# Designs tried in a protein design run: peptides against a protein of PDB entry 5FRP. Part 83

Target 1, 225 residues: chain A of PDB entry 5FRP
Amino acid sequence: VEWTESIPQIIATREDISKELNQALAKTFIDSDPRVRRTSVMIFNKVPVTEIWKNITNKAIYTSLLHLAREKHKEVRELCINTMAKFYSNSLNEIERTYQNKEIWEIIDTIPSTLYNLYYINDLNINEQVDSVIFEYLLPFEPDNDKRVHRLLTVLSHFDKKAFTSFFAFNARQIKISFAISKYIDFSKFLNNQESMSSSQGPIVMNKYNQTLQWLASGLSDSTK

## One batch from the design tools (peptide; made by RFdiffusion4, then SolubleMPNN)

Design b2_p17_1_s4 (from b2_p17_1, 10 letters changed)
Fold by OpenDDE base, seed 1:
Structure b2_p17_1_s4 (fold): chain B 225 residues (1-225), chain A 17 residues (1-17)
Amino acid sequence: as target 1 above (225 residues)
Amino acid sequence: DKEFQEKLEKFLNSLPL
């Protein structure tokens, strides 16, 4: 009988402790010391996604995590961008959508938009990092067509207008890069043929080849072109 | 849950107040 009376108190105590811990953790994400903010972000990397969803119930923590993507401190920002992208991917793979976690999912579902909106900062390092996490975590290579399409639709379904614009710009850039690479290959093949190089077209193709290389070099270095 | 809480508590206690 006494153990039954202690169970509610233990549950209540656990809930209270969990609440206090969540409140304390929420404060660490806005701490003035970048080392504290960094360490807070690292929790999402060190703890399994299932345990994060189970134990971190304060929505402010997730919101604060997303805000750190625009952090002025470079190291914290870079860590946050990688962390949130990975966390999004892991959540999609491992966390079921339930009524209880709906509010958290509403925040997590904004991660793709949050990342694509970073392109508007017009920072080369940020753009390169966003490109990287898109290919690694948001839209990874998936040989299964149904899974690939499902992931794409999931990502796009929560885009704001700015994210869509960035997405289309990114895709347009990828198409241009792909086309340029194809032309580079064609020009290279032409130039490797001695008969073609000795022709009147040789100098013209060489010029186009050099222009293509310059464009690729500038375009790969500048995400805005 | 307990392991997570212990890790979290240890983490929070390690933070400079």
Scores: peptide ipSAE 0.042, ipTM 0.671, DockQ to the pose 0.012
Fold by OpenDDE base, seed 5:
Structure b2_p17_1_s4 (fold): chain B 225 residues (1-225), chain A 17 residues (1-17)
Amino acid sequence: as target 1 above (225 residues)
Amino acid sequence: DKEFQEKLEKFLNSLPL
């Protein structure tokens, strides 16, 4: 009987501890020391997504996480970008949408827009990182067409106008790169055939090959800067 | 801040990984 009376106190204490912890964590995300902010971001990498959703109930923490994607400290920013993308993907896969977690989902659903909006910073390193996390976490390779489409629709469903613009620009760039790579391969195969090289098309293909290489090199050089 | 970091680490370590 006495232990049952202690349960509300324990629950209250746990709730209080949880609340206090959430409040404390919220402060660490905005701490002036980048090491503290880094440590805070690392929670999302070290703790399973289900436990994060269960234990981190303060929406300010999630909002602050998203804000760190634009912070000045490079290491923290880079970590945050990777973390939030991964967290988004894991959340989509593992977390059910409920009435209780609706407010958190409203924030998490903005992660794709948050990431795509980073392209407007016009920083090459950021762009490369965003490209990377898009391929790895947001829009990963999925052989199942229905799952792929569902994921795409989920990502797009919460886009702001700027994110859509970035998305289309990204896709256009990828299509061009893919086309160029395909042509490079075709030209390379052609040029490796001696009979083809001795043909009237040989010089033409060689020229196109060089142009393609130059284009790819320029794009890659821009990506390496 | 240091105490908080220690508490945070302890908390993180207490979470089932």
Scores: peptide ipSAE 0.037, ipTM 0.670, DockQ to the pose 0.013
Fold by OpenDDE base, seed 3:
Structure b2_p17_1_s4 (fold): chain B 225 residues (1-225), chain A 17 residues (1-17)
Amino acid sequence: as target 1 above (225 residues)
Amino acid sequence: DKEFQEKLEKFLNSLPL
């Protein structure tokens, strides 16, 4: 009986501890020391997404995480961009939308816009990282058409105008790359045929092949610089 | 829940006072 009466007090103490921990954690995200901020971001990588959603209830922590995407400290910024993209993807896969977590979801749903808005910084390294996390976490390869469309619609549903503009620019670039790759394959097939190479079209196709290769190489090099 | 708290305590204890 006495042990059972202590359980509510222990639970209450745990809730109080949880609140204090959330408040303490919120402060670490805005700490002046980049090492403290880095360590705080790493919690989102080391703790399962379900446990984060359960135990981190302070909205300021999530808001602060998103703000670190524009952090001046390169290492913290890079870590944050990867972390928030991964966290978004994991949340979509593992966390149900409920009335209780609605306010946190309202913040998390802005992650795609937050990431696409980083293109306006016009920093090559940031652009490359954003490209990478889009393909890895936001819009990963999905063979199921319905799932792919659903994910796409989910990502787009919370875009601001700037994010939409960046998205269309990015997609236009991807379409152009895909078209160039398709042409490269066609040109390669043509050039591998000896009869075709000996035709009047041979030199023309060879020139187009080289131009396509150079364009692809330049686009990839600009993405690797 | 306990594991999370332990990790968080460890984290907080690792912070320089």
Scores: peptide ipSAE 0.038, ipTM 0.689, DockQ to the pose 0.012
Fold by OpenDDE base, seed 4:
Structure b2_p17_1_s4 (fold): chain B 225 residues (1-225), chain A 17 residues (1-17)
Amino acid sequence: as target 1 above (225 residues)
Amino acid sequence: DKEFQEKLEKFLNSLPL
């Protein structure tokens, strides 16, 4: 653990990390101790993306990072999911595609598919986390339409069949959530009007309001903690 | 450069290989 914690500082100070360090780091990602694995993942959060790309040249490290998204240890898994999504976004923004880094990009370009494939685990916590990182890092809000479309096309360009299926399912869910929220707002406005509440429609709208709240609460339960 | 190399070597040698 302690030696892995020193790696970010080493990477930040020198552009030439030895092959041996890369090999050692690769081992930490598959260490039996989840603390070691956690620390290894944290390197990608602590070190600037440009320095990671310069110094981490062993493709096995990147592959191992992606595999940790499905590991049993919850904390490491959650950290990994956030880390890889952020790293993907930062890489798209800051790293040029060159012949020299092509092999690493081939791995990094699978991050969107890796994340969307997590929906097939059918775990609510994982689903919520994936939803979060998609909106924050993969497909962030972008006011520039051309940039937004370009990002979307980039993300989709490397999807496998399962990821596409998950993507469409995700979008369908988002539409439903958006619709439910819209209804919630409308019902809330109706119920806040005393005249409307006293009407024959009052109890009906109240029931629909409660149903909408219950539905939203059941699907978004972990986002409120 | 030399001091860093020495630190790096020391670090690498401290790794449980």
Scores: peptide ipSAE 0.019, ipTM 0.516, DockQ to the pose 0.010

Design b2_p17_2_s1 (from b2_p17_2, 9 letters changed)
Fold by OpenDDE base, seed 4:
Structure b2_p17_2_s1 (fold): chain B 225 residues (1-225), chain A 17 residues (1-17)
Amino acid sequence: as target 1 above (225 residues)
Amino acid sequence: DIEEFLKKLEEEFNSLE
């Protein structure tokens, strides 16, 4: 409420406005009302990345954004995780590294590590979300090998030890999942063939199919949580 | 543009009430 009232009034000088706005915005990220925090996070989604970098110069805002990834309020946390991942990707794509923005980049470059560290919370929903944003924003599909490798190296270059551990664990899990899915498909094809199903291998494959399905299902988050 | 930025901020925070 105070923010809405203050924004129109603060339009004196561009520099002064920017400073005051940054200060006010910094406060909203730590507001006791989750709705305020949510709105603050949403700014990073609604405002073009170039304008964010230009106008949000208080490093505390970026730091606070990253901290919200671990907050208790589920909606805000989830939004934050998505937002920071997207913001990271957009920043890599659109923002040049300069001397002037170095301090902000130092924070932004920790986003991958921040996200991978969320795996240590051992929450299935969080893990699933982190998996999602990694594939969507951090390490998106890139057909150009050089670009893909460059992105990967960029992501890894700022990892802490824990993030590396999580990264390797994640990849190991992905390999297993991929393998399981492949087997699931094979088993499904087998079971769809009546002759194969009636064979001596039928019951064996059915059992393996069920085991695979169960394993895959166990990795899914509980939507009721 | 700072004006656009401010407008977007205002819009977001106005949605709270």
Scores: peptide ipSAE 0.050, ipTM 0.718, DockQ to the pose 0.013; fails the geometry check
Fold by OpenDDE base, seed 2:
Structure b2_p17_2_s1 (fold): chain B 225 residues (1-225), chain A 17 residues (1-17)
Amino acid sequence: as target 1 above (225 residues)
Amino acid sequence: DIEEFLKKLEEEFNSLE
């Protein structure tokens, strides 16, 4: 009987600790030291998504995470972009939408728009990172058509006008890249055939091959910078 | 679950000091 009376006090203590922890964590996201901000972002990478949703209840923390996507510190920004994309995907897969977590979902549902809006910064490195996280986390390869369409509709359902414009631009670019790669493969096959290379078309195809390579290379950031 | 969560948070913040 005595242990039963202690349960409410323990629960209350745990709730108090949780509240204090949430308040402390909220402060770390706006800390002047980029190392502290980095560590705060890493919590979302190291802690399972189900535990994050259960224990981080302050909506300001999630809002602050999204703001770090435009962080001045390059390392923190890059980490944040990867983290928020992964967190979004994991949340869609593992977290049920309930009345209690509705306010948090309203923030999390803006992650796709937040990421697509980064294209307007017009930075090649940021663009490549956004491209990467879109393919890996937001719109991953899914062989099931119904699941793929459902994911796509979920992502698009919360787009602002700018994100929607970026989405179409991205898709157009991907089509062009795919076409260029296809042509590159065709040209490579042609050039590997000695009979074809000795033909009158040999020099023409070689020129087109070089142009295609140059075009593909120009779209890639210098990996050394 | 909360204790494990708190431990993970503490470990992350202590690694910075």
Scores: peptide ipSAE 0.045, ipTM 0.713, DockQ to the pose 0.013
Fold by OpenDDE base, seed 5:
Order: structure tokens, then C-alpha cells, then sequence
Structure b2_p17_2_s1 (fold): chain B 225 residues (1-225), chain A 17 residues (1-17)
């Protein structure tokens, strides 16, 4: 695919180039070739966020990006989910809210909701990916309490009802997983001690260990996927 | 600037050829 073919040669002005670029790019996001769609998503990943906001002004592009989160092509979808989450985080960190970019922000602010709504697809791989990007980009570890709270409020401020439901479910699951992992570690330590294993508690802990392991495994996606 | 931006875009899309 030659990008230059999508831009009329006659366009010599910056403004004209920008307009044509936006139009061309908008088309690439809905191209039938998944490679084209992939490349389009990669723009948001490779180009600095400040340059994206400066040069991509067509709101349809951002909307299309968000739609690719439900893309049929797995690679494109996965890339999109990661990209949009990262882009959201970077935007929050680097882009000021202005009158000029308010319409784009209205779309970008829906990214958290878009991501949390993916839980309703009931796909373990998608769920794991969403979990990952939430931890990495949406709600990253932040030692500063004020910043952490501010980020959380920002994320939640644009949630729809479904997103909230997913959010609560996610948190509940996280707590359970965290607890299970903690127990797994404890059990593992216990089992590694021969004296402990020879005690009356040995068989009990072994059983609990197995149950915990099974529970953890059941929540994970199939390794073949 | 826009030229650099365009160049990056071109590079990405041309890589599909």
C-alpha cells in the first residue's frame, strides 16, 4: 500500500495536506485489508501523541480507532486495544484540554468505557488483555495519592452503566485473584518445607494448594489461543 | 511539524508494499 497515492499531488499547502491526510487516514481504518488497518493503528502507537493531536483532527479517525477494539481480525484488535489504552494515558499526561480539541477529547474520554465494555464479549483472551492495559495504562500504579485519585476519577467520569458494572466485576476479580496468588505463594512455601509437609497440616495444605491452583488456572485463557 | 508527520505516515504505509 502506497500512502502517497491517497494524497492528491496538487496539494502543496500545509492545510491542504493536513486535510487530505485526515481524509485518507480515515479511509485506512476501515480498509478491507487488515494490514492496512493494522498500519493505521500503528500510527497512534509510533507517532508522538502531541503530533497525533496536532495533525489528526478528523474525529472519525478516533472513532474508527475505538471501533477496532471489536475488530474481527485478532492481531488488529489486540494491537488496537493496547494502542488506544496507551494513547489515552499519553493524552491525559501530555495534551491539554482546549476549546479546539474538545470534540476529540469527547471521543478519547470514552476509551476507558470502550475497554471495559469489552468484558461483555466473554472472551478470556480479550479479558486478559483488557486487564493488562488497565493496569499498565488506564489505572497504573501511582504512589501519589492525589494523582491516583485524580486518574481514577477521570477514568470513571465517562463510564456508562455497563462499564461501571464491568469495573466493579473487575475489581472484585482482582481482589480474588490477588488473594489466591497470595495463598498460592504461602502454600508453595509450606510445601517446600519438608518438615511442614510431614506435619498434620501437610495434607490439608496440599489440598488447598491444588484447589487454589485449579481456581487460578480456570481463570486464565487457553494457552493454545 | 506536518512534514515529519507525513513522512512517518508514508514510511509506515509504504512498508506494507
Amino acid sequence: as target 1 above (225 residues)
Amino acid sequence: DIEEFLKKLEEEFNSLE
Scores: peptide ipSAE 0.047, ipTM 0.715, DockQ to the pose 0.012
Fold by OpenDDE base, seed 3:
Structure b2_p17_2_s1 (fold): chain B 225 residues (1-225), chain A 17 residues (1-17)
Amino acid sequence: as target 1 above (225 residues)
Amino acid sequence: DIEEFLKKLEEEFNSLE
């Protein structure tokens, strides 16, 4: 925190300021105080993605950010998981790949693998967080088929073997969920038909409907597959 | 640009004091 007070006293050149800032920030991400680490992560949430890419050029900062996904401090970890997923998505949408930023992209492109590898921790809370950020940021709903496929291929292109395994497991859950939703719709249509409800199949469908609702209501995490 | 960025960072870290 002391370095922040010294900002006005640092070298007046913008380039020098930027270098010093990057060095200082790199240290804050590995600070022993979780509050400092948290504040550092919050920079990625509060500063536009374009400004982050422009001004944060120290690779160690990005590497450290990704490492915080496995942070023992719960608040910092949760924040980091959400932050890095969002940052990845924003970067894909707003940052062009250039020769100058290729080294940073090499790190950022590992975010999907970093996130999917968190499933191996076997923590239900982490699993739920990963599921959430995948739906929200990594593989969001996209009605355009070409864009959807392109995003998917981009995400998968840098997967390690473990990430692929986790992805397939997750995808299997998605298939099950999709199937369940489809059945829910069918059941709902059936239940809305009085003639169908009065048939011998009525009670059976009602039971299946309730089971489907219960399964869906239990959440979409790995624990509910 | 850089000044705004520095200002933002300063504000965030000053909150820890």
Scores: peptide ipSAE 0.036, ipTM 0.706, DockQ to the pose 0.012

Design b2_p17_2_s3 (from b2_p17_2, 9 letters changed)
Fold by OpenDDE base, seed 1:
Structure b2_p17_2_s3 (fold): chain B 225 residues (1-225), chain A 17 residues (1-17)
Amino acid sequence: as target 1 above (225 residues)
Amino acid sequence: EIEEFLKRLEEEFNKLE
């Protein structure tokens, strides 16, 4: 009977320790030293997603993680963007939605919107990174059509208005890029033909080719165009 | 000190598996 009475105390002690650890961890995300913030973010990379969800229960930690996506320190920001995107994907794949973790999911479900909103910073490096994590983690290649559509709907279902706007801009840009690349290829083929180059169309195609290259060079870095 | 704490925390979470 005495051992049974000790179990609640042990559980309570563990819960107390967990609370203290969560509080301590929450402070590290806002530490003035970028090395500390970096190390804090790395926890989400080094610890399995299931253990993160189990042991990190303070919602402030997740909120703070998302805020670091706009961190001034470049290395920390870049790490955070990759980390949160990966964490989102892993969570979707491995974590079930329950009543107990609902509040955390409400935060995690905003990760796609958080990432798409980074386009409004108008930083070329950030834009490129966001493009990359979208293709790698948010909307990865999925051969199963139903799963692909479901993932897309999941991502879109939590978008704010700004995220939707950037999403449409992103997709429009991708289509334009694809079209421009196709034109580039066609123009290149034309220009590689000596007979075609000697024709009256030669100079015209050359001009279009140059314009296409200039557009690609400028557009590849600008996710909002 | 904080970095050591974070490392320890990572280790502890990994042990819980």
Scores: peptide ipSAE 0.109, ipTM 0.757, DockQ to the pose 0.012
Fold by OpenDDE base, seed 4:
Structure b2_p17_2_s3 (fold): chain B 225 residues (1-225), chain A 17 residues (1-17)
Amino acid sequence: as target 1 above (225 residues)
Amino acid sequence: EIEEFLKRLEEEFNKLE
């Protein structure tokens, strides 16, 4: 753990990290101690993306990072999911594609697919996190239409079949959620009007309101667990 | 100095494994 914690400082000060250090770092990602794995993931958060690309050249590190998305240890997994999504976004924004970094890009380009495949675990907490990182890092709001489309195409261009399926399912779910929220708002407005609530439609709308709330709530994980 | 530090860290890491 202590050794791994020093890595960000080292990387920040030097562009030439030895092959041996990369190998050692690679081992930390698969260490039996979740604290070591956590610390290893944190390197990607603490070190600028440009420095990571320069200094971390062992492909196994990047591959291992992606594998931690399915980590049994919740904290490590959650950290990893956020980290890889952010790293992907930062890489797209700051790292040019060159012949030298092609092999690493081949791995990084699979991050979207890796994330979308997490939906198949069928865990509500994971799903929520994946939803979050998609909106924040993979497909963020972009006012420039050309950039937005380009990003979308970039993300989709490396999808496997399962990721595509998940993508469509995700979008369908989002549409449903949006519709439900819209209904919820409409029902709420209706119920806030005393005259409307006292009408013959009052009880009907109340019922629909409750159903909508229940449906929306059912899609949320227990934040306390 | 940095190279030496890296070397030391590598050595220590290897010892811990």
Scores: peptide ipSAE 0.026, ipTM 0.620, DockQ to the pose 0.010
Fold by OpenDDE base, seed 2:
Structure b2_p17_2_s3 (fold): chain B 225 residues (1-225), chain A 17 residues (1-17)
Amino acid sequence: as target 1 above (225 residues)
Amino acid sequence: EIEEFLKRLEEEFNKLE
């Protein structure tokens, strides 16, 4: 009987501890030390998504996570971009939408827009990273048509105007890249044939080949940065 | 101190699984 009377106190204590932990964690996301911010982001990578949703209830933490996508510190920013994309995907797969978690979902549902808006920074490294996380986490390969459509609709359902613009631009760019690669292959095959190179078309194809290479290369970030 | 706190937090959350 005595243990039953202690249950409310234990629950209250746990709730208090949880609140304190949430408050402390919220502060770490805005800490002046980038190492602290980095460590905070890593929590979302190391802790299962179900446990994050269960135990992290302070909205400010999720909002702060999203803000770090525009962090000036490169390492923290890059980590954050990968982390939030993965977290979004895992949340869609593992977390049910309930009345209790509605407010958190309202924040999480903005992750796609947050990521697509990073294209407006006009940084090649950021663009490449965003491209990567889109294919890996936001819109992963899915052989089931219905699942693909549902995922796409979910991703797009909370887009702002800028995100939509970026989405269409991204897709258009991918088509262009694919086309360029195809042409590059064709040109390469042509140039590998000596008879073709000696033809009147040889110099023309060589020029087109060089132009294609230049165009493809111009879209690549500097690996040293 | 904060880094240690975050490590402990991670451990505690993993235990709840």
Scores: peptide ipSAE 0.106, ipTM 0.757, DockQ to the pose 0.012
Fold by OpenDDE base, seed 3:
Structure b2_p17_2_s3 (fold): chain B 225 residues (1-225), chain A 17 residues (1-17)
Amino acid sequence: as target 1 above (225 residues)
Amino acid sequence: EIEEFLKRLEEEFNKLE
C-alpha cells in the first residue's frame, strides 16, 4: 500500500524535472551567444525525432526554432533552415497525430509556410537553400503517386497566402530553369558538331548558348560572398 | 555551463530510447 501512495509523488517529480529542462532549453534558443543557439538547434539533428516529440513539450522551443530561420547570424540561420525542414519531414514520417501532440503539430505544420516565406527576403543564398530543402525534405522524390500527392496536399494545406504566392512563383521558376537546361544541352550538342559550327547557324546558336548560360548563372548565388 | 547542459540533455534523451 505504501508504494502505491508514492507513485503520484514520483510522477509529479518527473513532470517537474521535465518542465524544468524544457524551460532551460527554451532559454538557450534566445541566448545572445550564437554558439549557444547553434548548439540548441543541433539537438534536433542529433536526437531522434521520436525522442524530441516525447521530451520537448514546451511550444516556445518549437516557435523559437522557426524564428531562427530569419536569424542575422548566417551559420545559425542556415543550420536552422536545414534542421527545421528535415525535422518536418521526419515528423511526417514517424510521428502520429494525436490529441496530446496537437498543439505542437499546429506549429510544425507551419514549417513549409515559414520556409516559402523566406523567398520574400530576396537573398540568392537563402533562395538556393530553400530550393534545396524543398527538394530534399518537403517535397522529396517519391515514385508512388498516391504518396506524392498526399505529401503535396499536406504541405499546401497549411500555407498562408504569401506562401501560396511563393509556391507558384517557385514552380514557374523551376519550369523556366528546366527549359533553359534543356536548351543548354541542345546548344552544347550543336556546338560540339564541327559541321554545325561551320554553318550559318553557328554564330546564332553560340549567342543563344551564351545568353542561356548568363541567365542560369544569374540565378545562382555568388560563392565568394 | 549552457553547453554542458545541452550535452547532458542530449545524452539523457538518447538514454530514453
Scores: peptide ipSAE 0.098, ipTM 0.751, DockQ to the pose 0.012

